# Designs tried in a protein design run: peptides against a protein of PDB entry 5VZU. Part 167

Target 1, 271 residues: chain A of PDB entry 5VZU
Amino acid sequence: GRTLEDIFHEHMQELILMKFIYTSQYDNCLTYRRIYLPPSRPDDLIKPGLFKGTYGSHGLEIVMLSFHGRRARGTKITGDPNIPAGQQTVEIDLRHRIQLPDLENQRNFNELSRIVLEVRERVRQEQQEGGHEAGEGRGRQGPRESQPSPAQPRAEAPSKGPDGTPGEDGGEPGDAVAAAEQPAQCGQGQPFVLPVGVSSRNEDYPRTCRMCFYGTGLIAGHGFTSPERTPGVFILFDEDRFGFVWLELKSFSLYSRVQATFRNADAPSPQ

## One batch from the design tools (peptide; made by RFdiffusion4, then SolubleMPNN)

Design b2_p24_2_s3 (from b2_p24_2, 11 letters changed)
Fold by OpenDDE base, seed 4:
Structure b2_p24_2_s3 (fold): chain B 271 residues (1-271), chain A 24 residues (1-24)
Amino acid sequence: as target 1 above (271 residues)
Amino acid sequence: APSSPLTEEEREKLKKKLEELKKK
């Protein structure tokens, strides 16, 4: 029978062949697009920028991480045979934190699956409710027929007088116990391990994470066929590393910051 | 995303396309 190594080797040869065919189709017509780094904001979870992933059969992938209020996005800078450059490979909902269990229960894939799918269902419900509120608000602008109401004359209402009795009612200041916003504890790092049966290319991933969020990843067949979003977990390890667990694919992608300084890579100031 | 292996049909299509490119 074919070994897993034989299957992997054959698959890698096919991907090299695909890359060759796609590259050869450019007929020397190469269009270069300038990519700008997103501006850093104080509220960004980490500094936005370029990250390199070394996952799956594609080898090296470059992703731009950017923050958009309560959402983060990973945009493909490198295309692959499945997903072209410029696609949003991951979309992260920073409102929906994933709480990982203890290290022992983190080995249980079914436990992680349960947690993620419960969050997915909440996100779906919130989208339906928010869609209904946005829908109901638009329906009631029936055309107000501007009937020209005739200008009735302004009757001079009489100037009634100044009786200024100062009622002293000394309402006691109810101590509004300001619920101390527990300072968002810069998430103490928790022990991290991949569930059993989640494929990692390398066992060399961070064994401590800061926080996790619900997200979706883009998957597609070759040539970007049948593109869909699959549920997953965004894992923030540190300022320079994040991961994504693809739940349905049972795979893990590790991304590390590109430590290159780019000159003139900042977005033009909006004029 | 991690890529799935090529289908046999996709593999044959790619081989054919490679042979067409080598003839140009």
Scores: peptide ipSAE 0.025, ipTM 0.552, DockQ to the pose 0.500
Fold by OpenDDE base, seed 3:
Structure b2_p24_2_s3 (fold): chain B 271 residues (1-271), chain A 24 residues (1-24)
Amino acid sequence: as target 1 above (271 residues)
Amino acid sequence: APSSPLTEEEREKLKKKLEELKKK
């Protein structure tokens, strides 16, 4: 019988061959694109920049993390046989924070799946509601034809009636205690563990995380066939590390900041 | 299984191939 290791080895050989074929096709037409580091903003969750990650079976990849108001994006700097360079490998919704359960319940994949799918449904509802308000406003400027028509006159209708004294019942304004949004205690990281059955390439991931957000990851077949977005969890560990849990793939990608300094890599000032 | 960014169809083909290989 073939071991799980033998099957993994055969599949890794096939992926290496596909990566080699894909890379060799570009040797005949090397296009160079300048990459600019995104400008840092004060409200950015962490400093934007280059991160080194493990994406699926492709091994080491480089992504650019950037912030766009209430959204973050991971853009592929390195392409692979499935997803070309310049594609958004992850999109993070910074409006939809995910609260992880306690460490015991974090081992339950079905619990994480429930939490993520509930957030996905909220995001879908918000997109449907926001789409309706934009559509209705423009249509009704039909030309008001100014038809002139005429005079009709009269009627008198009459007089009634009475007195009712509204009582002064001075209902005290109940102080609507604005539920103070407990400032998300930004300080202490919570214990973190991957759910049972989520594959990581290494067990060397941070065992404490700061916060999590809903996101989507891009998946595709070889040659960027049938590209789709799957639900996932963006996990902020620290200033230099984040992860992405691919829910449907049952996989985890860890990303670590590239500590290289680049000269003349800043985005040109908007003129 | 390598969590390639495979489509669901490719993933199910790989799962099937994996189960066929486990039976040998």
Scores: peptide ipSAE 0.024, ipTM 0.544, DockQ to the pose 0.068
Fold by OpenDDE base, seed 2:
Structure b2_p24_2_s3 (fold): chain B 271 residues (1-271), chain A 24 residues (1-24)
Amino acid sequence: as target 1 above (271 residues)
Amino acid sequence: APSSPLTEEEREKLKKKLEELKKK
């Protein structure tokens, strides 16, 4: 009978075949594009650059991490059978921090799912409100000179005025003690564990994270069919490592900085 | 993406086959 190993081998063969078909289509037309590293900015969460993904069976995945104000982007440098090179594999909203619960509650996938979906709903509301402000601004049709329709008469209904005395109820202003947002200790990593049922390629992921953000990941079928954005969590571990939890896929992708120093790989300064 | 090498449907089909095989 087919073993689990047989099914795994058949699946790996299909993947290799798909990768071969996808890559061999271009063997007669190789386009080389120079890749430039994004310029680093002081406000960047970490240094932008090349990161190696350690996920799935596709082998080596390389992404470029770049920062764009309050957003970060992971752009595919390597294509795969599902998503071609140059696509944004992840989009991170740096305005929407994810607060992870304690280590015990981090094992609960439903708790992480709740937190992420609440943030997703806020992002949708903000997009809808920002869309309305942009829509209302175009609606200033110039003032059509409305002709003066005639003054129908003021009926003078009557005046009765009893003098109710003002009671001076001096309600003391209750000091709304602004709950001092505890300064997020920018230096101490939080203990980190994947939720139960989230698939990792290996258990060798950082067990401490600095911060997390809401983001979306691109998914597609083979040949970039039915591309969609799925909700997830960007996890910053350190200067050289980040993760992405794909919520709907129940999967984790670890990305590690490519430590290779490229001479003359910096983007040309904008003139 | 994690290019799930399989579509979610194919993955769920494979997962179902895997669970059926673990029970034998």
Scores: peptide ipSAE 0.033, ipTM 0.550, DockQ to the pose 0.214
Fold by OpenDDE base, seed 5:
Structure b2_p24_2_s3 (fold): chain B 271 residues (1-271), chain A 24 residues (1-24)
Amino acid sequence: as target 1 above (271 residues)
Amino acid sequence: APSSPLTEEEREKLKKKLEELKKK
């Protein structure tokens, strides 16, 4: 049987080979693409920008956090053998806040799994319902073959009289209780701990979080094989730190803002 | 995340070795 040493060596050889393939491709064709910092919007959960993270076995990555209405995205700036640069490593649904339990229950991975999977199911239902409304609208454009129905003569229907008193059916305007968008109250900081069995690179993560959201993370094999979205939790710690709990991978990635000022990194104003 | 075909045990041992390699 393969020893853990053999498995390690084979996996490391594959990672080194993949890294070598990726790096050697740079020697042949250096295509530079300018990356712009996303513009900040008032409604952004935190300032968008570059974050340094710890991701899987590859260690250090750089992601761009950006906001897109009720969605946030972590886009890979650094590629790895599994996930190329420019891929969305995380997609956050800012509509679906995750409520973490107390610290005792936060240690329970099954409790976190339950909470996340319940939200995942709601997101799936919302996607199915929204898909059905879009589907029914297209069905009725059957090609009306406008057969030229012959001009049947204009029967002069008679002029019957005017007097229908308008019944003032005062249909009370049903108060559409505008579901008060609860302002995204910057939640009171909650004590935070990783569940038992969730691996972090180190124990040096914030022990208090502001809020959590449902999200999905991108996973793939080497060479971007079998890419899929796995459920997880986006943890907002502060203005400069967030995490992602990869539920199925039982792993945690911590992201910290890159404290660098880039001259002329702002997106050109739309002319 | 990179999906690793490795078992949880294989991953933990790999992580340990990766941390040992980073300390050298």
Scores: peptide ipSAE 0.019, ipTM 0.553, DockQ to the pose 0.161; fails the geometry check

Design b2_p24_2_s4 (from b2_p24_2, 11 letters changed)
Fold by OpenDDE base, seed 4:
Structure b2_p24_2_s4 (fold): chain B 271 residues (1-271), chain A 24 residues (1-24)
Amino acid sequence: as target 1 above (271 residues)
Amino acid sequence: APSSPLTEEEREELKKRLEELKKK
């Protein structure tokens, strides 16, 4: 039978052939677009910028990581045979933290799957509720025809006098127990391992992570056919490394910061 | 996402396109 290595080699040859065909077809029509680095904000989870990653069979990819309040986005800088450049390869909801279990239970793919799917359901419910609030708020602005009600003359209500004695009701200040916002415990890393059956390109990934969030990744067939969002886990390892677990694909992608300084790469206007 | 391997139909279409490009 074909080995997994044989299948991978054949698949890589096909991807190289596809890339060659696409490149050669567009040789006469190359459009260069300037890419700007997103501005860094103090509240950004890490410094935004370019990251190099490996998607399973696609090889080396470049993505731009950017922050948008409670959301993060990975935008493809490099296209591949499935997903063109400029697409949002990952969308991260920074409101929905994933709590990984202990290291032993992290080996269980079904446990990770349960945790992620429960968060996915909460996100769907919140989107439905927020959609209903936005829908109900718009429905009640029927055009009230401003019938000009005739100006009835304001009768001068008489000036009743001042004598309201101040009742000293000394209501005890109920101790509002300020729910101590537990300071977001910034940065005790937890042990990290991939679940059994999650494919990584190599075993050289960080074995400690800072935090994880719910997210969705973009998947498509060749030529960007049937594009869909699949649930996953964004894993922050450190300032320069993050991962994405593609839950349904049972795959892991590791991204590392591009350590290049780009001159004049800042956006001309603040977003 | 990790790409799936090409279908046999996609592979034959790509071979055809390659041969068309070599003739230009």
Scores: peptide ipSAE 0.025, ipTM 0.539, DockQ to the pose 0.532
Fold by OpenDDE base, seed 1:
Order: sequence, then structure tokens, then C-alpha cells
Structure b2_p24_2_s4 (fold): chain B 271 residues (1-271), chain A 24 residues (1-24)
Amino acid sequence: as target 1 above (271 residues)
Amino acid sequence: APSSPLTEEEREELKKRLEELKKK
């Protein structure tokens, strides 16, 4: 029988062949776009920039990580047969932190799936509620033609000030037990392991993570057919490494910072 | 996304395109 390794090698050869054919067909029509690095902001979760990933049979992927308020974005710099360059491979919601369970329960894929799907439903509810508030606010700015209602003379009703005696309502100060907001352990890494049945290219991934967030990943068929967003987990390991767990695909992608310095890679200042 | 394996149709189209490139 064909081994999983044989199937993987054949699939890699096909992907290389696809890339070669597409590149060779369009060689005379290639449009190059300059990529600018996003400016770093003080509130960025980590320094934005280029990250190299390994994604199954795709080999080396390059993704630009950027921050947009309460969202992070991974933009493909390298295309693949499914998803072209310039597409948002991942969108991260920095409002929705994923709390990973203990190390034993992290091996349970169904537990991770439950946690992620509960966050997905909260995100959907918030989007529905925010859509209603934005809809109601636009309806009320009909032009009120303020017809000048004639100034009826307001009769000076005499301001008899009633001497309202201050009732000494001695309301006992109810001890509001300030629920001690457990200080968000923003600094301590936790043990990390992939669930059983989540495929990683190598078992050489960081075994500790700083924090996790809900996100969505882009999936498509060959030629960018039927593109959809699937739920996943963005895992921040450190300043230079992050991962993405593709929940429905049961796969993990590891990304590491490209340490190369680029001259004149900063975005031009808006004139 | 993990690339799905090429369909047989996609594989045959790619072989055809490869043979067209070798003739140029």
C-alpha cells in the first residue's frame, strides 16, 4: 500500500509542479507589488512583521502579521494552490481570549472544540446585537423639518419652592465584596500541547504558550474555489513565534519571525 | 488551509499544461 510518506511526497511534487506551471505561464505578465512592513504601535501584542510558517505540503509560507485595534491579521505573502497571495489567511479577535485547560485536558480535542465553539457563538451574538444598534441609529435622522411652532407665551408659573425636609435615610453601606478581579496573568506562560489527532508537520513546537485568542482561518479548494472562514485558535508562544490551530481541519501551523532586516521597508509616511 | 490533494481532473490538466510548456 502507499505509505502516508509516499502520499505526502507525491502531493508536494504536485504543488511544486502547480507553482512552476502558474509561474511559467504568467512569466511575461508578472506584476510585482512592494510590501511595506506595518508600523509598530505600543499597544501591539507583539512587534508586527513577516513570519515564516510551515504548512503541511505547502512547504515554506510567508505571512505578514499586523494589528488593527482589537484584531490581528495574517496576510499571505506567498500564495498556494488554494489561497492566493494577498488573502487574509487568519483573522484574530483579540477581544476573545481562549483559556486552555490543564495539560491533561489539552490532549482532548473535544474539549478544545467545545471551548472554541462557545467563543464562536458569543462572537456571532455580539455581531448580531451590534448590527441592530447600527441599524436603529441610522433610521432616526430623517430631516425633522422643524416647522417653527409659534412661540406661545409661557405663563410665568410661580416657583413656590417647597421646603423638602432632607429625610435622613441612613442606608447601611452594603459591603460590596469587590470580587477580586484575579489579575490577568498577562506574563506567565502555561504548558502547551496539541490535542490528540491534530496534525503538526513536526512535533518540534513550543511546549509553553503566553496566551491564546479566538480566530478564523481561510480555507478554499484549488484555484480559490468556495472560500470560507473556519474557527481556530491563535496561540502566542513568544515575541517571535505564534501558531494557529485549524479546528475543523485538525491541523496546526507554526509561524516564526523572519529575522532579516529590510532597508526602506517602512510604509511611506502619509503626505 | 491544508491543500487538498489534487483531483484527477486537476492532475491531468497540469500534465497537459506541462507538456505544452516543454514544446515551447
Scores: peptide ipSAE 0.030, ipTM 0.550, DockQ to the pose 0.591
Fold by OpenDDE base, seed 3:
Structure b2_p24_2_s4 (fold): chain B 271 residues (1-271), chain A 24 residues (1-24)
Amino acid sequence: as target 1 above (271 residues)
Amino acid sequence: APSSPLTEEEREELKKRLEELKKK
């Protein structure tokens, strides 16, 4: 009968063949695009830059991590047979932090699924509400028809509404205890483990994470067919490592910073 | 994986076969 190993070997042979076909198609028409490193901002969750992905049989995957206000983006620097270079492989909503449970409950995929899907629904509601406010404001500049209608005069009369007494009720100023935004504790990293049934390429991932956020990942068929965004979890491990849990795919992607320094790779100063 | 050389149909068939093998 077919073993797990046989299925893995067949899948690897297909990946090698598709990679060979894909690379050979470009040999006659290579377009070189210069890539600039994003400028670092003080409020960036970590330093932006190049990260090496180790999530698939594609081998070397390079993504650029960049920050855009309350959003982060992973942009593909390396294309693959499904998703071309320049596509946003992950989009992270830094407004929607995910709190992971304890280690015992982190092993439960259904618990992680519940947490992520609840956040996805909140994000959808916020997008619907924000879309309504932008739509109503522009419509009502109907033409000011200037019709000049006339002067009529009438004058009447002075009715004396009565002396309602000023009740001095000295309502104590209820101290609005401003809920002190608990300073985002530079939280000691919490223990981290993948849920049962989430596939990793290896078990060599950080067992402690700093923060988690809701995000979406891009998936597609060959030739970028039927591209869709699937829900997931961005896991910040440290300054140089992050992961992405693809919820529907039950897979984990680990990304590690490329430590190479590049000359003249800084973004041109805005003129 | 976010990308696969397999079609969606082939991926779902592969997943099914993998789950059948994990149960044996």
Scores: peptide ipSAE 0.027, ipTM 0.517, DockQ to the pose 0.225
Fold by OpenDDE base, seed 5:
Structure b2_p24_2_s4 (fold): chain B 271 residues (1-271), chain A 24 residues (1-24)
Amino acid sequence: as target 1 above (271 residues)
Amino acid sequence: APSSPLTEEEREELKKRLEELKKK
């Protein structure tokens, strides 16, 4: 029978062939674009930068992790036959923390699926509600045709007298204590294991995670056909490692910081 | 994206494209 190694080897040969075809179609004319490292901000969940990842059968990929308020993004630095460079391989919603169950229940893929899909539905509802508020505000500027309403005469309504004592009903403004969203404290690390049936290329992943967030991953066919966002879990392990569980694909990608210093890689200061 | 293995059809198309490129 084909070993897993044989299947991976055949698939890697196909991916190499695809890469060869694509590169050869451009007469080996490679255009390089400079990539800048994103500036670090104090509120960034971890330091932004380059991460090396394993993405299923594609082998090693490079992604840029960056933070954009309550969102994080993994941008592909290396393209593959499915997803070109510059695409957002992952988009993380830092508002929607996922609480993993205990270690026993973490082995249950259906439990993880339930948790993720529940958060997905909340995100969808929030997007619909926010879309309606933005929609209703634009509808009412129908062009007021300025029909010249004729000058109706200024009826001098008489000066009724002054004396209504303002009752100072000092309704105490109920301090809506805006529940200060406690900055998502780096939770105590919890034991972590992949669900049964989630494929990892290597069993060498961190067995403890800090926190998890809802996210979406980009999937596509060869040549970037039918690109879609699939639900998943961003797993922060530490300052230098994160993972992404692709829920529908039942796969796990591990990303580790590229421990390299780049000269002049910082974004130019906005003048 | 996690790529699925190429379909047989996709593989044959890629082989065809490769042979077309070798003729250039």
Scores: peptide ipSAE 0.025, ipTM 0.534, DockQ to the pose 0.451

Design b2_p24_3_s1 (from b2_p24_3, 11 letters changed)
Fold by OpenDDE base, seed 5:
Order: sequence, then C-alpha cells, then structure tokens
Structure b2_p24_3_s1 (fold): chain B 271 residues (1-271), chain A 24 residues (1-24)
Amino acid sequence: as target 1 above (271 residues)
Amino acid sequence: MEESKEMVELAKKLGFKLPETPLL
C-alpha cells in the first residue's frame, strides 16, 4: 500500500507542480497591484507590516499583519494553490488571551487543545449573545394597516400652568469603574516549547514568548475549495516574530518581519 | 474517526486531494 510518506511525497510533487504552474502563469499575466503598509497606531500590539512565514508544504510566504481594534489579521500577500493572495490566513482575537501552562505541561498537546477549545467556546457564546440583541429589534414591524386619517381636532389653547420648582435630584453618576485595561505588561517572556506532535518546519523557533491569543486560521483545498476557519494560537515572541499553532493540523508556522525598508510604501494621506 | 478528521484537515491545508472516497 502507499505509505504515508509516499502519499506525502506524491502530494509535495503535486504542490510543487501547482506552484510552478501558478508562478509560470504569473510570468505571462503580471498585474502589479501596489500594496500599502498599514499605518501604525499606538495601541497596536506590535508594528504592523510584512512578515515572512512558513506554511508547511507550501514553504515560504509573505503575510501582511494589521490591527483592527481588538483583532489582528494576517493577510496573504503571496497566494498558494489552496489560498489565494488577499485572503486572511489568520484572524486573531486580542480579547482572548491564551495562558500557556508551565513548560512541562506545554509539551502536552491535549492541555493546549483543552485551553484553546475552552476559549473557542467562550468566543462562540459571545457571538451568539451579541447576535440575539441585534435580532430582536427587527421583528415587530407588523403591517401598519393604513387606518384612514382621522380629522384634525381643533387647537385648544393650552393654559399657563404654574411654576413647578426644580427638584435637584442629584442622581450620583454611578462611577462605571471602567475596568482599567491593565496595560499589556511588557512582562518577562515565559518559556515556550511546542507540544509533542506539533510539526514545525524549523526547530529554530524562539524558546520564550511574550503573550498568546486565540485565533483562527484559514484552510482550503486546491483552488480555494471548501474554505474553513480552524482554531489556533497566535504566539507573540517579540516585535519582529510571531507564530501560529494550527491546533487541528498539529502544525506550527513561524513568521518573521521582512526587514526591507520600502520607500514610499505608506498609504497616501487622504487628501 | 478523529484521526481521519485530522488527516482530512491536514490534507486540506497541505492541499492534498483526498482520494475521492470510492462510492461503495
């Protein structure tokens, strides 16, 4: 029978061939689209920009990291046979921090899986609750039966009612203690190791991480067939490096900042 | 069944054409 290695090898050949066909087709139909770097904001977790990442069999790809309030987004700049350029390869929920266990328990894939799935369920509940509040407001436009315009009754002159004293109801403004979002402690990085059974193309990944967040990754078949979001962990290592653990795929992708300075890559100021 | 799902998901991300399950 075909070994898993034979199937992997045949498929790597198909992927290489597909990449070769795609790249060779690009040589004949080069539409250049200018990409602008997203503006940096003071509240951005790290400086937005271009990162080079590894996508298992797909090899090296370019992703734009951008921030959108409490969400981060990795957008593919380079497409692959599965996921075209411009797709959001990763979406990170910066509200849902993942607390990694100690280094011993980080080696346990089931422990990471438990933590991520518990966060996924919370995110799902929050989405359902927010969906119900938006749904109930639209229901009761019953058909306004066009009841006929009743006749205008006469303007009786309102009599001058007397000087009602202003009751100083000093309603104390309840101090909504805005839960002071603890400034993202630039805490001492925690020791980091991939769980046993998580595949990394490079064993040279940072062994210390600053923080982790819940996220989803995009997966699809060839030609962007049956695209779906799979749960994962965004791992911030430093200002120039992040990772993504694809939980269901038991794989890790490392992303490193593209250090090239692009002249005139800033979006033109809206005139 | 779970291992089959993990292989399907790995297959999707890696781009593996799952062999069409022969219609039995």
Scores: peptide ipSAE 0.081, ipTM 0.653, DockQ to the pose 0.077
Fold by OpenDDE base, seed 2:
Structure b2_p24_3_s1 (fold): chain B 271 residues (1-271), chain A 24 residues (1-24)
Amino acid sequence: as target 1 above (271 residues)
Amino acid sequence: MEESKEMVELAKKLGFKLPETPLL
């Protein structure tokens, strides 16, 4: 059987080969594409723009963060041997907030896994229900040329009867004290720690987060083979930093805003 | 299942984002 060392060597050789192929393309015709920054909207969770992230042995990568109603999107500006430039590396569902437990329970990977998989199942159910409503609405425009059948008249009948007494039973209205949803204190960050067994290349991640959301990340083999969406957690730390926990990979990626100001990088106004 | 786990652990070590089913 292949040893883990053999698999590691084969995979490293393939990575070196892919990097060599990519670098050898610089001796050929380079195509340049202009990148526009997404316009900021009032309802955007943070200012959209360029973020720098580190993906393992690939080094520094650039991702464009953009907002699309109740969804956020991370698009790769720099490609890697697995995921090419222009691909949507992360998709965030801003309808599905994740509430992190206390700091003690945040160290438990199984607790985070439970919370994420419960949200994943809700998202799956909502997609199935919305698919059924769209299907049933098309079927009923059959022509109701139903003929005027004249059907008949009957008839009866009558009767009784009287009494039942007015039972006064004065059921006290139990004050259902609506547990006032404590307004999520939008200003105080929650203490944050990665679960035990989640790999981070940078221990200098923020130890306080504002909000977390369900999301999916794109994973693929070399050359963008068998691309799939894996569940994860988007973690908003501040205006300039977010993270993504890749649940199945048990890995964390930190993204920091590119502080460079780009002149004339605004999207052309829709004419 | 074991091979998928080994590949996820390998992917972590290498810093790759590989599918659970390696086309290896």
Scores: peptide ipSAE 0.029, ipTM 0.663, DockQ to the pose 0.060
Fold by OpenDDE base, seed 3:
Structure b2_p24_3_s1 (fold): chain B 271 residues (1-271), chain A 24 residues (1-24)
Amino acid sequence: as target 1 above (271 residues)
Amino acid sequence: MEESKEMVELAKKLGFKLPETPLL
């Protein structure tokens, strides 16, 4: 029977062949499209821009990180045999923070899996509830036939005036000081370690993280077959580094900012 | 159940973007 190793070698050969076909086609017909850097906003979690990451056997890839209100997106700038350029490799929900356990419990993959799957279920519930409110509002305004019913002159009935004096109990409005959600302290980074059995290409990942969020990653077969979204964890390390834990794949991708400055890379101002 | 662990380890080795191919 085919061993797991045989299957691995066959898929690796296919992947290498596909990479060779794609690269060889580029020599004959290159379509260049200008990519603009996303505008930075004051509420952006970090500066948007280009990040370099590694995807297993795919090697070095370039991803654009951008912010869209309470969502962040990683868009592929470089395609691969599975996922073409322009696809959203990661989608992050900035509403749904992941609280990592202590360093001892972070080694337990089942604990991380539990936390992520509980958040995934909440996200699914919120999407179902928000879908119901949008559906009921288009009640059929049937055509009201304007029947012109006539002007009957009904009469004058009289003026009874009872005098009830309501007492002015001047209850002072207690200022419910809305507890201003203290801006989440830019606190000391939490100690960070990958769970046992999560594969990283580089063990030189940051050992402290600022924040974690729920997200989904895009996976697909060769030629972008059967594309699906899998649950994961976005890990913000610092201004220039983030990670993504692919939960089902038990993998970690580290992304580092491209430090190159690009002249005229800003989007033209909307005229 | 063991086959699913093997496929996850294969997906790990291949570069973490293969869906669990439903074993047809």
Scores: peptide ipSAE 0.040, ipTM 0.676, DockQ to the pose 0.053
Fold by OpenDDE base, seed 1:
Structure b2_p24_3_s1 (fold): chain B 271 residues (1-271), chain A 24 residues (1-24)
Amino acid sequence: as target 1 above (271 residues)
Amino acid sequence: MEESKEMVELAKKLGFKLPETPLL
């Protein structure tokens, strides 16, 4: 029978061959697109920019990280056989923080899976509720049939009626104790370990994380067939490193900032 | 069944053509 190792070897050979084919296609027809670095905003979780990611057998890929209010986006700069360049490989919901358990329970994949799936269900409920409110608000613009009301004219003026007294209804202001949302302490770095059974290309990942968020990753077959979003965890390690745990795939991708300085890579200021 | 699905998904991300025949 084919071993897992045989399947991995055959696949690694196919990926190497595909990379060779793609590289050889560059000699025949290159389309250059200028990529601009996104401008940094004060509220950005980290500086946006280029990150090098590791995707197991796919090897090294380049992703642009950008921030869009309460969402972060990883956009592929390099394509692969499944996901072409320009696709959004990861989408992070910065409203949905993942609380990692203690270091002992972080080794339990089922515990991480439970936490992520509970957040996924909350995100789904919020999308359904917000979809209903947006749906009901649009339904009431029935066409006002402009019936032409006819013009008729007159007249009468008169009557004076009187002095309705102001009732002093002294409604007591109910003390709505605004539960002070405790400012999310920029937490001391939490000890971090991958769950048992999560595949990493290397064991050299940061052993402390700052924050984790719910997110989704894009997966597809070869040629971008049957693209779907799979749940995962965005892990912020530091200003220059983040990870993504692909839950269903039991895999981890580490992303490190590209330290190269690009001249003239800033987006032109909107004139 | 779960392991086969995880393999399918890992395969999609890692770029694996799963062999058309599910390894049962």
Scores: peptide ipSAE 0.090, ipTM 0.666, DockQ to the pose 0.083

